# Ledger of designs, part 134: peptides against a protein of PDB entry 7Q4I

Target 1, 281 residues: chain A of PDB entry 7Q4I
Amino acid sequence: HENSTIAERLYSEVRVLCWIMTNPSNHQKKARHVKRTWGKRCNKLIFMSSAKDDELDAVALPVGEGRNNLWGKTKEAYKYIYEHHINDADWFLKADDDTYTIVENMRYMLYPYSPETPVYFGCKFKPYVKQGYMSGGAGYVLSREAVRRFVVEALPNPKLCKSDNSGAEDVEIGKCLQNVNVLAGDSRDSNGRGRFFPFVPEHHLIPSHTDKKFWYWQYIFYKTDEGLDCCSDNAISFHYVSPNQMYVLDYLIYHLRPYGIINTPDALPNKLAVGELMPEI

## One batch from the design tools (peptide; made by RFdiffusion4, then SolubleMPNN)

Design b2_p20_6_s3 (from b2_p20_6, 9 letters changed)
Fold by OpenDDE base, seed 1:
Structure b2_p20_6_s3 (fold): chain B 281 residues (1-281), chain A 20 residues (1-20)
Amino acid sequence: as target 1 above (281 residues)
Amino acid sequence: SESDKIYEEAEKLAEEIDKE
């Protein structure tokens, strides 16, 4: 009964490799649930870990575990992708093992952009990086050219990219990408609503759920509201999603339908030239 | 980093909500 023709088209035209940041202790607890839910909708799904797991398709990166190694893991993950998978996709998503992603909505956002445009998208934060950086928890997606620039131009140069494995992963990659002229894109929809979210839906959807002094309001690059207008109808990601919530979200988004309501998708925008961005709102 | 502390606080908040 579903007409998935446009989604199937975008699956072919906007190829996404998803890499999931995980660790051996989370392979069974978290990562396998990503593989069983939204990760199935990626063109390619790879789990980046410190131990190999053939059942999960996990790669053992040459890094230690712990929060102090997240930046190291991100560098090694993108090196691995560049070496083995750079032609397997057009776009390269980083997500955590507790991030939920609506991949079709991401493909819709990415459709007008060339993979040869040096750009990346996510939940943009304003501190530390002049152009902003993308929140690590919300997940962020690099174009193929952005990955190339990161791995080939930024990583080998300590002046452009931090050689140490310490630091905030999302800030450090943001600095590196800025230094090689990878643009921090605007992921908002045509109404100015966000698509990548660093928290669970409840934190964004419930008005006044957080104190106005909450750091998030100082970090967001673009003004956002709480409540029903917080989020795009084409939202892409949420963070801190439990394994059980992943199955609930998968059911609600892909299976549960209100009878008699038919959604007609908007027309696809025109494709942009290489180096061209959508105008910021 | 300050960012790491921020995410730790966010994780705590998320855990608190998941417990309710």
Scores: peptide ipSAE 0.025, ipTM 0.643, DockQ to the pose 0.105; fails the geometry check
Fold by OpenDDE base, seed 5:
Structure b2_p20_6_s3 (fold): chain B 281 residues (1-281), chain A 20 residues (1-20)
Amino acid sequence: as target 1 above (281 residues)
Amino acid sequence: SESDKIYEEAEKLAEEIDKE
């Protein structure tokens, strides 16, 4: 007894391929729970691993495991996507196997943008990359053109993109994307509230939960507050979400309703031209 | 790297949240 007409429209018009960063040890522990919860709302869901798993639809990339190989895995994942799936979606989301994503809210954010615009979105951090880079844990989404530029223009050129597999995955892709003029977009809502979050909801929602000296406050690109005003009503992602919390979030977001309260969706914004961005808030 | 510290600190924070 819900109306999903707009969500269904956006599902068809704003196609999202989600690839999940995982490893063989997490296939059963974490990745399968993504598949059973928010991952089912992607147009295409692929698990990027070092071992094949037909139950998960996991791809064995030619990379080793460990934190020092995450950049290598990201490069191979996008190569795989470009070769096999570049036309299967308009937008390409990277998430971890402990990231929770509200895909409908992401489609809403992406709706006005052309997939031919070289842009990507996420939780923007300010260090290391002039335009900023997107936090790896919060997940980040590339336009089809951004993927093309990354794979075809950046990766083959050692001057534009790091050739070895070492380094921080999110920083390295951020450098590569900047070098091919892929824009680091602003994912904030019309009230200036963030949509991609590198931590669990509780961490962002509870005021003074972290010390003011916590690195996050030095890294965040846009000024943000704690408490209820920390987060958009149309938030997209949270990180460090346990398997159990994924099912809780699925229940709270998609099933639990306060009786007598009807939420009416905002009107869709006008579509932007190729290369055009929403005004910064 | 400083980036490695970020992930380590974030993981520690996540662990602390899970313990509460």
Scores: peptide ipSAE 0.023, ipTM 0.671, DockQ to the pose 0.106
Fold by OpenDDE base, seed 2:
Structure b2_p20_6_s3 (fold): chain B 281 residues (1-281), chain A 20 residues (1-20)
Amino acid sequence: as target 1 above (281 residues)
Amino acid sequence: SESDKIYEEAEKLAEEIDKE
């Protein structure tokens, strides 16, 4: 028997709408597996596509397909969310159809923050955007106020937000959000370990798996280590997770238990006032 | 774009990981 009382509380108090970036070719191949695994733990789950799929709960956005349209899809997705779902959640997660998310850990990270604080979280990268931007693949989560500012203040202004649909979606939204004073938050835990990861767990957990010249080390905003110290015990996301790996992760995280080991959760931190951030480590 | 190269490299890396 598990005691999920705190998780249930956070499910109610830290409402998360998850929108999944997908396309029609991935509805069955990838997106369906998100819905069957971690996506079921979101308060609301929406698949953003170019075609409607009633089985998946996919929305047909008025965008083309292809990598050069990802930014367009992101803009339309958040417009759709703002119009139809802005009050359905407090936080709004973008993830890819090959991103795995531990939603409970995200709720834990978000708990102290007001959804009226203009902030967003993810794996922060340092290039192109002064305050940094969040890696698209790792997923990023906007507060309700951040969504409002993005849709209402940034998107309508070509000076603040790129009007065409081309470009790196994560960089472009990062620019837009910065331009409307949405803060790029620090998603690291109290030990300074990351929570959002743009690769699979093994890539982060295995030391020297990548060349030291790998671009990632130049892009990360905060210094990170390899190995077991790479990742928070409360990690939130991983990217490039295959459909099969999603089920493996779901089993390992939510079902597999070492007998006799009881994890007692830390006390929840104090809530922050509107506009306040956790102290940087 | 430089960003496109990043994603391409990341995808290649992911593919390499999947091959191991």
Scores: peptide ipSAE 0.023, ipTM 0.645, DockQ to the pose 0.107; fails the geometry check
Fold by OpenDDE base, seed 3:
Structure b2_p20_6_s3 (fold): chain B 281 residues (1-281), chain A 20 residues (1-20)
Amino acid sequence: as target 1 above (281 residues)
Amino acid sequence: SESDKIYEEAEKLAEEIDKE
């Protein structure tokens, strides 16, 4: 029997709006699979695109497509959220259309925090921003107050937030948030293990998978290990997850019991006598 | 940008993992 009482409680008390960064070419290829897997566990799920898609619930933002416009899309996405959805959730997650998220584990991490605290969480990187910034690929989550400060205080001021649409999306939002005193939180668990990951599980879990000279080791804000000790028991996100891998992860993780969902195993069968077989069904 | 290199390297790593 499954006991989801704690997960249901957190679903109501820690409301999460998930917005997915996508484009029209990825609506069917990638975004649809987010909607069919982990995206179902968000309180609200919105796909931010340049074209409307009623089947996907995609919003057409007034932005161009391409990697050089990701910062522009992020600004417009949060403007849209603030205008239409700021009271629909307590926390606002950005994820890519190839990010997988265990939403229950995110709710567990966020539970002690007030949504009125100006804070955001993710995989913290150290370059470019004094307090650090959150990796775009791993996904990052803003409190309601952080969204308010970003949209109302930072975006209208070119001195606080970059007005053009160029630059690294995650770095630029990190600069803007720092300039309005939104804190870059520590998403690590009580054992110091990370929860947001900018790569697939295999990349983090396999020791010595990457060269020590790999850029990631220079960018991480907190020290991390490789192998099974790399990752929290309550890990939240992984990036570069293919559509097929999303279904695999969706199956495996929920059989492995995300936080707040307790699966009580059936009682062990009675022991058979010597030479006795189980009855045929 | 340095950020672009980060994403390109990460994408290559993801592709390598998917091929294994």
Scores: peptide ipSAE 0.024, ipTM 0.654, DockQ to the pose 0.124

Design b2_p20_6_s4 (from b2_p20_6, 12 letters changed)
Fold by OpenDDE base, seed 5:
Structure b2_p20_6_s4 (fold): chain B 281 residues (1-281), chain A 20 residues (1-20)
Amino acid sequence: as target 1 above (281 residues)
Amino acid sequence: SESEKIYEEANELAEKRDAE
């Protein structure tokens, strides 16, 4: 009783590999719930850990655990992807094991872009990196060319990319990507609404949830509103989503329907040339 | 509240970034 023809088309034309940042202590607590919910909608799903888990399909990267090793894990994850999976997808999403992603909405955003365009998308923050960087928690997606440049051009050069494993993961990859001319794209919709979110829906949708001094308002690259206008109708991701909330979101987004309301999807935009971006709003 | 914990954790992360 549903028509998924366009979604099926985009599944084939906009292939997404999702890699999930996790650790052995979270395999059962968090990561398995990603696999049982939104992760099923990726073309390829890989869990990046320090220990192998055959049930989860987790890869043991040669890194230590802890927050101080997240940058190291990200570098090794993309090296692994480049070596084994660079042709398995067009786009490569990093997400945390408490990130929820509506993959169909991401495919819709990515559809006009060439995977050979050196670009990446996410929740753009303005500090530390001139062009901005993407929030780690909200998840960020690299084009195939962006992955190639990161792994082949940036990582081997200490002048372009930090060689040690310390630092903020999302800032460090942002610096590396800028240094190899990977563009920090604008993920906002045609109404100027964001699509990648570093918090749960409730925190973005409820006005005055935070004070004006909250760091987020100083970090966000684009002006954002609170309330219902905070978020695109085609939002892509939310962070700090508990395992239980993942199942709730799956139900609300993919199953629960108001009877008698039919939503017709917008027409797909024209495809862009290699190197071309959508106009900024 | 859970929301307060989220924001506190996010603030701690931001503070660490500012210190680097």
Scores: peptide ipSAE 0.026, ipTM 0.669, DockQ to the pose 0.828
Fold by OpenDDE base, seed 2:
Structure b2_p20_6_s4 (fold): chain B 281 residues (1-281), chain A 20 residues (1-20)
Amino acid sequence: as target 1 above (281 residues)
Amino acid sequence: SESEKIYEEANELAEKRDAE
């Protein structure tokens, strides 16, 4: 009853490896539910942990647990990906075990870009990094070239990339990527609406949900509105999604349909040359 | 860390909404 031809095409042409930040205590509580919902739509799904789990397909990284080790996990995760999986995908998504991702919408955004372009996408924040950095919770996606530059050029050089495992994970990778000329892309749609979100849909969709003094309004790189105009119709990610909410979102997005309403997808844009970006809105 | 501060504030917001 559904025509998924274009989605199937993008699945083959825009290959995405998703790695999930998790820990042993969350394997059953959170990570398993990612695997059973949106994670199954990735071309490859890997859970990065401190302990191996064959049922989950979790990798034991040589790092400790705790918030102060998240940067360490990110470095080791991308090292692992580069060594074992760099040719298994074109794009490499980092997400948390409470991030929900509509992978088809991410493929649509990424379609025009070359994976050999040094670029990454996410919810762009303006502090600490001149070009901006991508919110860790909303998830961020690196091109294959961005991963190469991060692992081969940035990580081995303490002047380019922090050697310690402490610090804000998303800020630190943002600094490293900037230092090797990986561009912080614009993930907004043609109407200027965001696609990656650091909160649940409710927090973005409800007008006046937050005070204007809320940190988010000071951190966002691009201007955004509240309400229905906050979010692209092709939104990619939301954060702080509970395990139960993941199943609800899966049902609402992929199963529930208003009878008699047919959506026709827009035409795919032209492919960009290596190093070329879409114009900013 | 900067991220910890961001996510702590976000978590507090989420918890407040869940309590409403």
Scores: peptide ipSAE 0.025, ipTM 0.651, DockQ to the pose 0.126
Fold by OpenDDE base, seed 1:
Structure b2_p20_6_s4 (fold): chain B 281 residues (1-281), chain A 20 residues (1-20)
Amino acid sequence: as target 1 above (281 residues)
Amino acid sequence: SESEKIYEEANELAEKRDAE
């Protein structure tokens, strides 16, 4: 009884490769649950690890494990994607193995943009990078051109991109992308509500959950509120989602329906020219 | 890194909530 015609169209027209940052210890604990839930809605799903796992479809990148290697893993992941998969998708999402993503909402956000536009989206933070950078935990999505610029132009140049594997992964890629004129896009909806979230829904939905001194309020690039108006009706991602919560979210979003309530989707916006962005709110 | 602190603090908050 479900009409998925628009979603099916966007699945074909807005192709997304999702790569999941994981490690061998999390293949069974976390990553497999991504594969069994939201990851199945990606056009292509790859798990980036330090060990190969054929059941998971995990790639062994030539990096060590640990927090100090996250930047190294991101660089190698995008190198791998560029070498093997750059034409398999239009957009390339990085997510963690505890990130939940509503891929249809991401396709809706991305629909007007050309994949040849050097742009990337996510939860934008203010510090360290002039144009901002995207939170690693919320996940971020690069256009095909952004991936090309990152791998071909930024990574080979130590002046543009950090050669060491240490540092904050999301900050470092943000610096690299800025240095090759990849634009940090605005992922907010038409009402100015965020779509990518670095925490679980509960942390955003409950007013005054965090102290005003909480770092997040200083880091967020765009003004945001807590409570029911915190989040877009077309939210894309949440972070720190447990494996069990992934199945709950999958059920709530894709299966549970209030009888007699039919949501009519908004019309698709006009497509933008190459290099054109939606106006910031 | 500052990003690591971000994630650590967020994880701690999430863990605290799950423990409640």
Scores: peptide ipSAE 0.028, ipTM 0.667, DockQ to the pose 0.144; fails the geometry check
Fold by OpenDDE base, seed 4:
Formats: C-alpha cells, structure tokens, sequence
Structure b2_p20_6_s4 (fold): chain B 281 residues (1-281), chain A 20 residues (1-20)
C-alpha cells in the first residue's frame, strides 16, 4: 500500500516539462530508456535531437551533432519550448539521456518558489560565472520566467549571450542567465546536502573514491561532505547512469521497500513571494 | 574501470573549459 496523495498534489501544482538532450544515434540506446523510467513522471517529456522520431517524441532541432554543438542545441531547445510549450509547465528541466531524475524530489524543492521568479537550480559550480552556473550533466531546471528572460532578452543580444554554438553548454547558459538577472539558486536541503549530482550515486557515496586534486572539488560552489552525508535523502538527479542502471534505480526507489519502515513526508514549506528565495544554508 | 573512464572524460572536459 502506498499513499501518493501529496505527490499527486505536487504533480498538479508544480508542473515540470523535461527536455532530454539526445542525438539520433542514442534514440534507441539511451533516450528510450529515459522515456520508460523516470521521464514518465514529468508532466511533459520532450527529446531534443537533430532528427525527428515519432516513437520517442523527439524534435529535430536545426543544429549539428557533436559536443561542439551542445550550446547550439540548448539555445534551439529553449527557443522551441518558449514558442510551443511555455504555458504547458511551470518549470523546465534540462537533462541528458544518461541522467536519472527523481521528479517528486524536484517538485518538493521547487514547491515554495514562484515560477515567475527568475531563478534556476542544479549542481552549482563556481568557475567562469560570478554567481555560479549549473552543471550540464546533473541537469538544471529553469522557472518559466527564467526561460522567458533567456529566450526573449538574452539570446537576441550578442553582448548578453554568445551567438555562436561553441563553448561549454552549461557555462554559456550560465553566463546568459546571469546577464539577464536570473538567479542561480541553492538546491541544497535544510541540512546543507546536495540534490543534483554530476556523477552516479556510487561516486558520491563512497569516501575517497576520487583524489583530493580531482577537478570536481575545485568546481563545486558549496562545500560538500563525502560518504553518506554527501547526498540529501531527497536527492534529485545523478549523471552517467547507464540504461540498465535506470531500471535498477526505478526498482530501488519506487518498488523495493524495507518491511515495517514507513516514511512520512516532511511538511511543505511556506510559499515564497515572487522574487523571493529561500535563505542559503 | 567504468568509473575511471567517467572521471577521465569529466576531467578532460574541465580542462577544455579552462583553456577557453
């Protein structure tokens, strides 16, 4: 027996459009498995590609393929969303075709915020952008107002947003969003634990898995602990998740239960006014 | 290992970003 009443409420009140970064070679290999697992829990799911796929619900964007074109694809994806889907959701998540997302936990984090607040969330990195930027692989979520500002105010202005398609996708969108006063939010929980992760759970949960000189420790905006304390009990995303691991995670999170343990959800926080953020921890 | 490949790829990406 499950009581999903509060999850159903949040599904209605915190509407999320998920767009998945993919390419034609990964439609069957990766993207299909997103659709069959966590992607089904989005209010709207769209796959952004260079080729149309009716089975997948993939959109053909006018961009080339390759890592050098990821920024171009991100710009075109959000233009497409703004033109066709801006009213279909309150929040707009970018994820990769090897990102796994617990959408209910994301709705919980987003609940107090107005979608008219110019804000976005993810795994915040500190280099290149003064306020920080969100890691592309961990996925990041924009408010409706953030999407509007990005598409209408930033993209048309080469002084605010890079016009060519080169560069690191997550850094470039971070620069553009900062230039139109979209705030880089704090996605940590009340205990200061992260929710968006640029690696698989194993890499974050196992202490000393990486050397202290590993780039990640220099890039993270907020200090984080290693081991079990690395991650919120309400974690939202992990990256580099294989297709098989997506099904394993779906089973572990949504089906497997320890007998006799009942998890009661915390009370929802108060809603914030437009433009108001939760205090940083 | 698969983990090592992930870290290597991530590190290469970070290095490229630092060079830009």
Amino acid sequence: as target 1 above (281 residues)
Amino acid sequence: SESEKIYEEANELAEKRDAE
Scores: peptide ipSAE 0.025, ipTM 0.672, DockQ to the pose 0.780

Design b2_p20_7_s1 (from b2_p20_7, 11 letters changed)
Fold by OpenDDE base, seed 1:
Structure b2_p20_7_s1 (fold): chain B 281 residues (1-281), chain A 20 residues (1-20)
Amino acid sequence: as target 1 above (281 residues)
Amino acid sequence: PPPPAPSEKEFIEALKRWLF
């Protein structure tokens, strides 16, 4: 029997709404497997689509399908969340239907922060946005105040936020959030290790797969090490995770236990004041 | 472009090295 007391406390104190970017062709192929795996650990789980699916809990957003509509879908998803769900959670995670998330590790990272702090977290990239932006594939999480500022202050103003639905969704939301003083937080652990990954663990853990010419090394905001030191022991997300890999991850993380090893969780950090951030490492 | 996604086997083996 596991002592889940701290995880249960964090589930109540750090409420997370997860919205999943999907489309009708992926409802059964991908999104359903998110719902059956890591998505069940969110306080609220919503699938953002162009078609309704009552079995999935999918919302039909007023957007077209296709790669050129991802930014449009992100805008409509956050509008929908703000209108219907802004009080249902403290934090609002965007993930793709092939992102896997360890929600407990995300709650641990978020615990010190106020949801009234205008901040968001993810895998920070340095191009195009001065403070950086969060990689779309790794997933990114907004505070309640960040969602409010995005929907109420940024979206209505074409000077602050792109009105067109074209562009890279992660870059465009990053620009909008910067323009309303939402801070691009540091998601690294106390050892400077990353928590949000825009790839599968193998691509981060195996140095031989890292061509130094790979665009990632030019995009990453913080310096990352290769191999086992790449990744926090409390890693939050991985991208390009197949449905089968989601079930394997769920088994390995939540069901498989080495006999006789008792993990004692680290003490929770002190809570920060509104507007306060953890020091960058 | 992102590298191709690894096979399920390679992914599981990499995860085992990371988790254990």
Scores: peptide ipSAE 0.022, ipTM 0.597, DockQ to the pose 0.726
Fold by OpenDDE base, seed 4:
Structure b2_p20_7_s1 (fold): chain B 281 residues (1-281), chain A 20 residues (1-20)
Amino acid sequence: as target 1 above (281 residues)
Amino acid sequence: PPPPAPSEKEFIEALKRWLF
């Protein structure tokens, strides 16, 4: 019998609403596989689309489809969350319909933080935003206070937040959040290893995929090691995960166990005060 | 631009090296 006691405790104490960025053409192809795999480990799961789907629990947002409307969809998704679900969770994860997330590892990272702290986490990128911004594909998680500030303070003010629906979604939310003093947190573990990945594990683990000219090395906010030392033992997310790969990941992470090896979880860190951050490593 | 997603086989092999 697995000792799930700590995971069950974190499920109750670190409540996560996951919203999935999708579209009607991907409801059956991608989004349903999120619902059948890692999305079932969220406290609440919502699919944000342009069309309603009762089988998926998809919401029809008042936005068009296409890559140029992702920022519009993100704004409307967080408005919808604030209006209907702000008290249903403590933390609010955005993910794509091809992002895989280990929600227990995210709860472990979030445990010390107050949801009333204006902070968000993800794969931090350096360009365009002074404090950095979180990669859209890796997924990013806002505190309840960060959602409040985004929707109530940033979105209504064109000087703080872009009114148009065009632009890079992750960059635009990063600008808005900076303008309302929501902090771009450090999601690295105690060894300085990354937890949110804008690619599949292969692209991080194999140095041969890392041309020194690869844009990623110019975009990462923190210096990361190449190879197996790139990634935390408590990694949270990967991007460009196919539906079949999601089921493989679910099996390998949650069902496959080596005989005679029992992982004892590390002790939970101390809780931080409201507004306090962990020191950057 | 990001590289194309790896094949399922390549992904599983990399995942095995990461997890085991």
Scores: peptide ipSAE 0.024, ipTM 0.584, DockQ to the pose 0.720
Fold by OpenDDE base, seed 5:
Structure b2_p20_7_s1 (fold): chain B 281 residues (1-281), chain A 20 residues (1-20)
Amino acid sequence: as target 1 above (281 residues)
Amino acid sequence: PPPPAPSEKEFIEALKRWLF
């Protein structure tokens, strides 16, 4: 029997709404597998689409389909969340329909923070935004206050937030959030290891496949080690995870245990005041 | 360009090395 007492406590104290970026062509192919795996560990799970799907719990946003409209979909998704669900959670995760998330590890990272702190977390990138922005593929999580500021203060003001639906969604939300003083948090663990990954584990763990000229090394905000030291023992997300790989991850993370090895969880950190951040490592 | 996504087998093998 597994001792889930701390995970159950964090499920109640660190409430997460997960919204999944999808489209009608991916409802059955991808999004359904998120719902059947890691998405069931969110306090609330919503699929943001252009078509309604009652089996999936997909919302039809008033947006077109295509890569050039992802920013439009992100804006409408957060407007929908603010209108219908702002009190249903403390934290609001965006993920793609091929992102895998270990929600318990995200709750552990978020535990010390107030949801009234204007902060968001993810895989921080350097370009385009002075404080950095969070990679869209790795998924990113906003506090309740960050969602409020985004929807109420940023979106209505064309000087603060791009009014058209064009551009890279992760860069554009990053600009908007910076313009309303939402802080780009540090998601690294106490050892300086990353938690949100815009790729599968293999691409981070195997140095021989990472050309040093690969754009990722120019984009990453924090220096990361290559190999096994790249990744936190409490990693939160991976991207480009196939439907089959999601079921494998669910099995390996939640069911497969080495006989005779009992992991004791670390003590929870102290809670921070409103507006307080953990020191950068 | 990002490297191609690994095969399921390669992913499982890499994941085993990471998790164990």
Scores: peptide ipSAE 0.027, ipTM 0.618, DockQ to the pose 0.722
Fold by OpenDDE base, seed 2:
Structure b2_p20_7_s1 (fold): chain B 281 residues (1-281), chain A 20 residues (1-20)
Amino acid sequence: as target 1 above (281 residues)
Amino acid sequence: PPPPAPSEKEFIEALKRWLF
């Protein structure tokens, strides 16, 4: 029997709404597998699409399909969340239909923070946005206050937030959030290791695949080590995870246990005041 | 371009090396 007491506490105290970026062609191919794996560990799970799917709990947003509409879909998704779901959670995760998320590790990272703090977390990139922005593929999580500021303060103002639906989704939301003083948080663990990964573990963990010329090393806001030390023991997300790999990850993370090894969780940190961030490491 | 996504087998093997 697993001692889930802390995870259950965090599930109640750190409520997460997960919205999944998808499209009608991916409902059965990808999104359904999110719902059957890691998405079931969200307090609320919503699939944001251009078509309704009652089996999936997909919302038809008033947007077109294709890469050029991802920013439009993100704007409409957060509008929909704000209108219908802003009180259903404390934190609001965007993920793709090929992102895998360890929601418990995300709750652990978020636990100290007030949802009334205007902050968001993810894999922080340095280009285009002064404070940085969070990589779209790794998924990113907004506080309730960050969602409020985004929807109420940023989106209605073309000077603060891009009104058209074009552009890199993650960059555009990053600009909007910066313009309303939503802080780009540090998602690294206490050892300075990353938690949100815009790739599969293999691309981060295996040094033989790390081309030093790879754009990622120029984009990352924080320097990360290569190899096994790249990644937190409490990693939160991976991207480009196939449906089959999601089930494998679910098995390995939640079902497979080494006999006789009891992992005692670290003590929860102290809660921060509203507007307070964890000290820089 | 991002490197091609690993095969499921390669991913599982890499994941095993990471988790164990």
Scores: peptide ipSAE 0.025, ipTM 0.638, DockQ to the pose 0.674

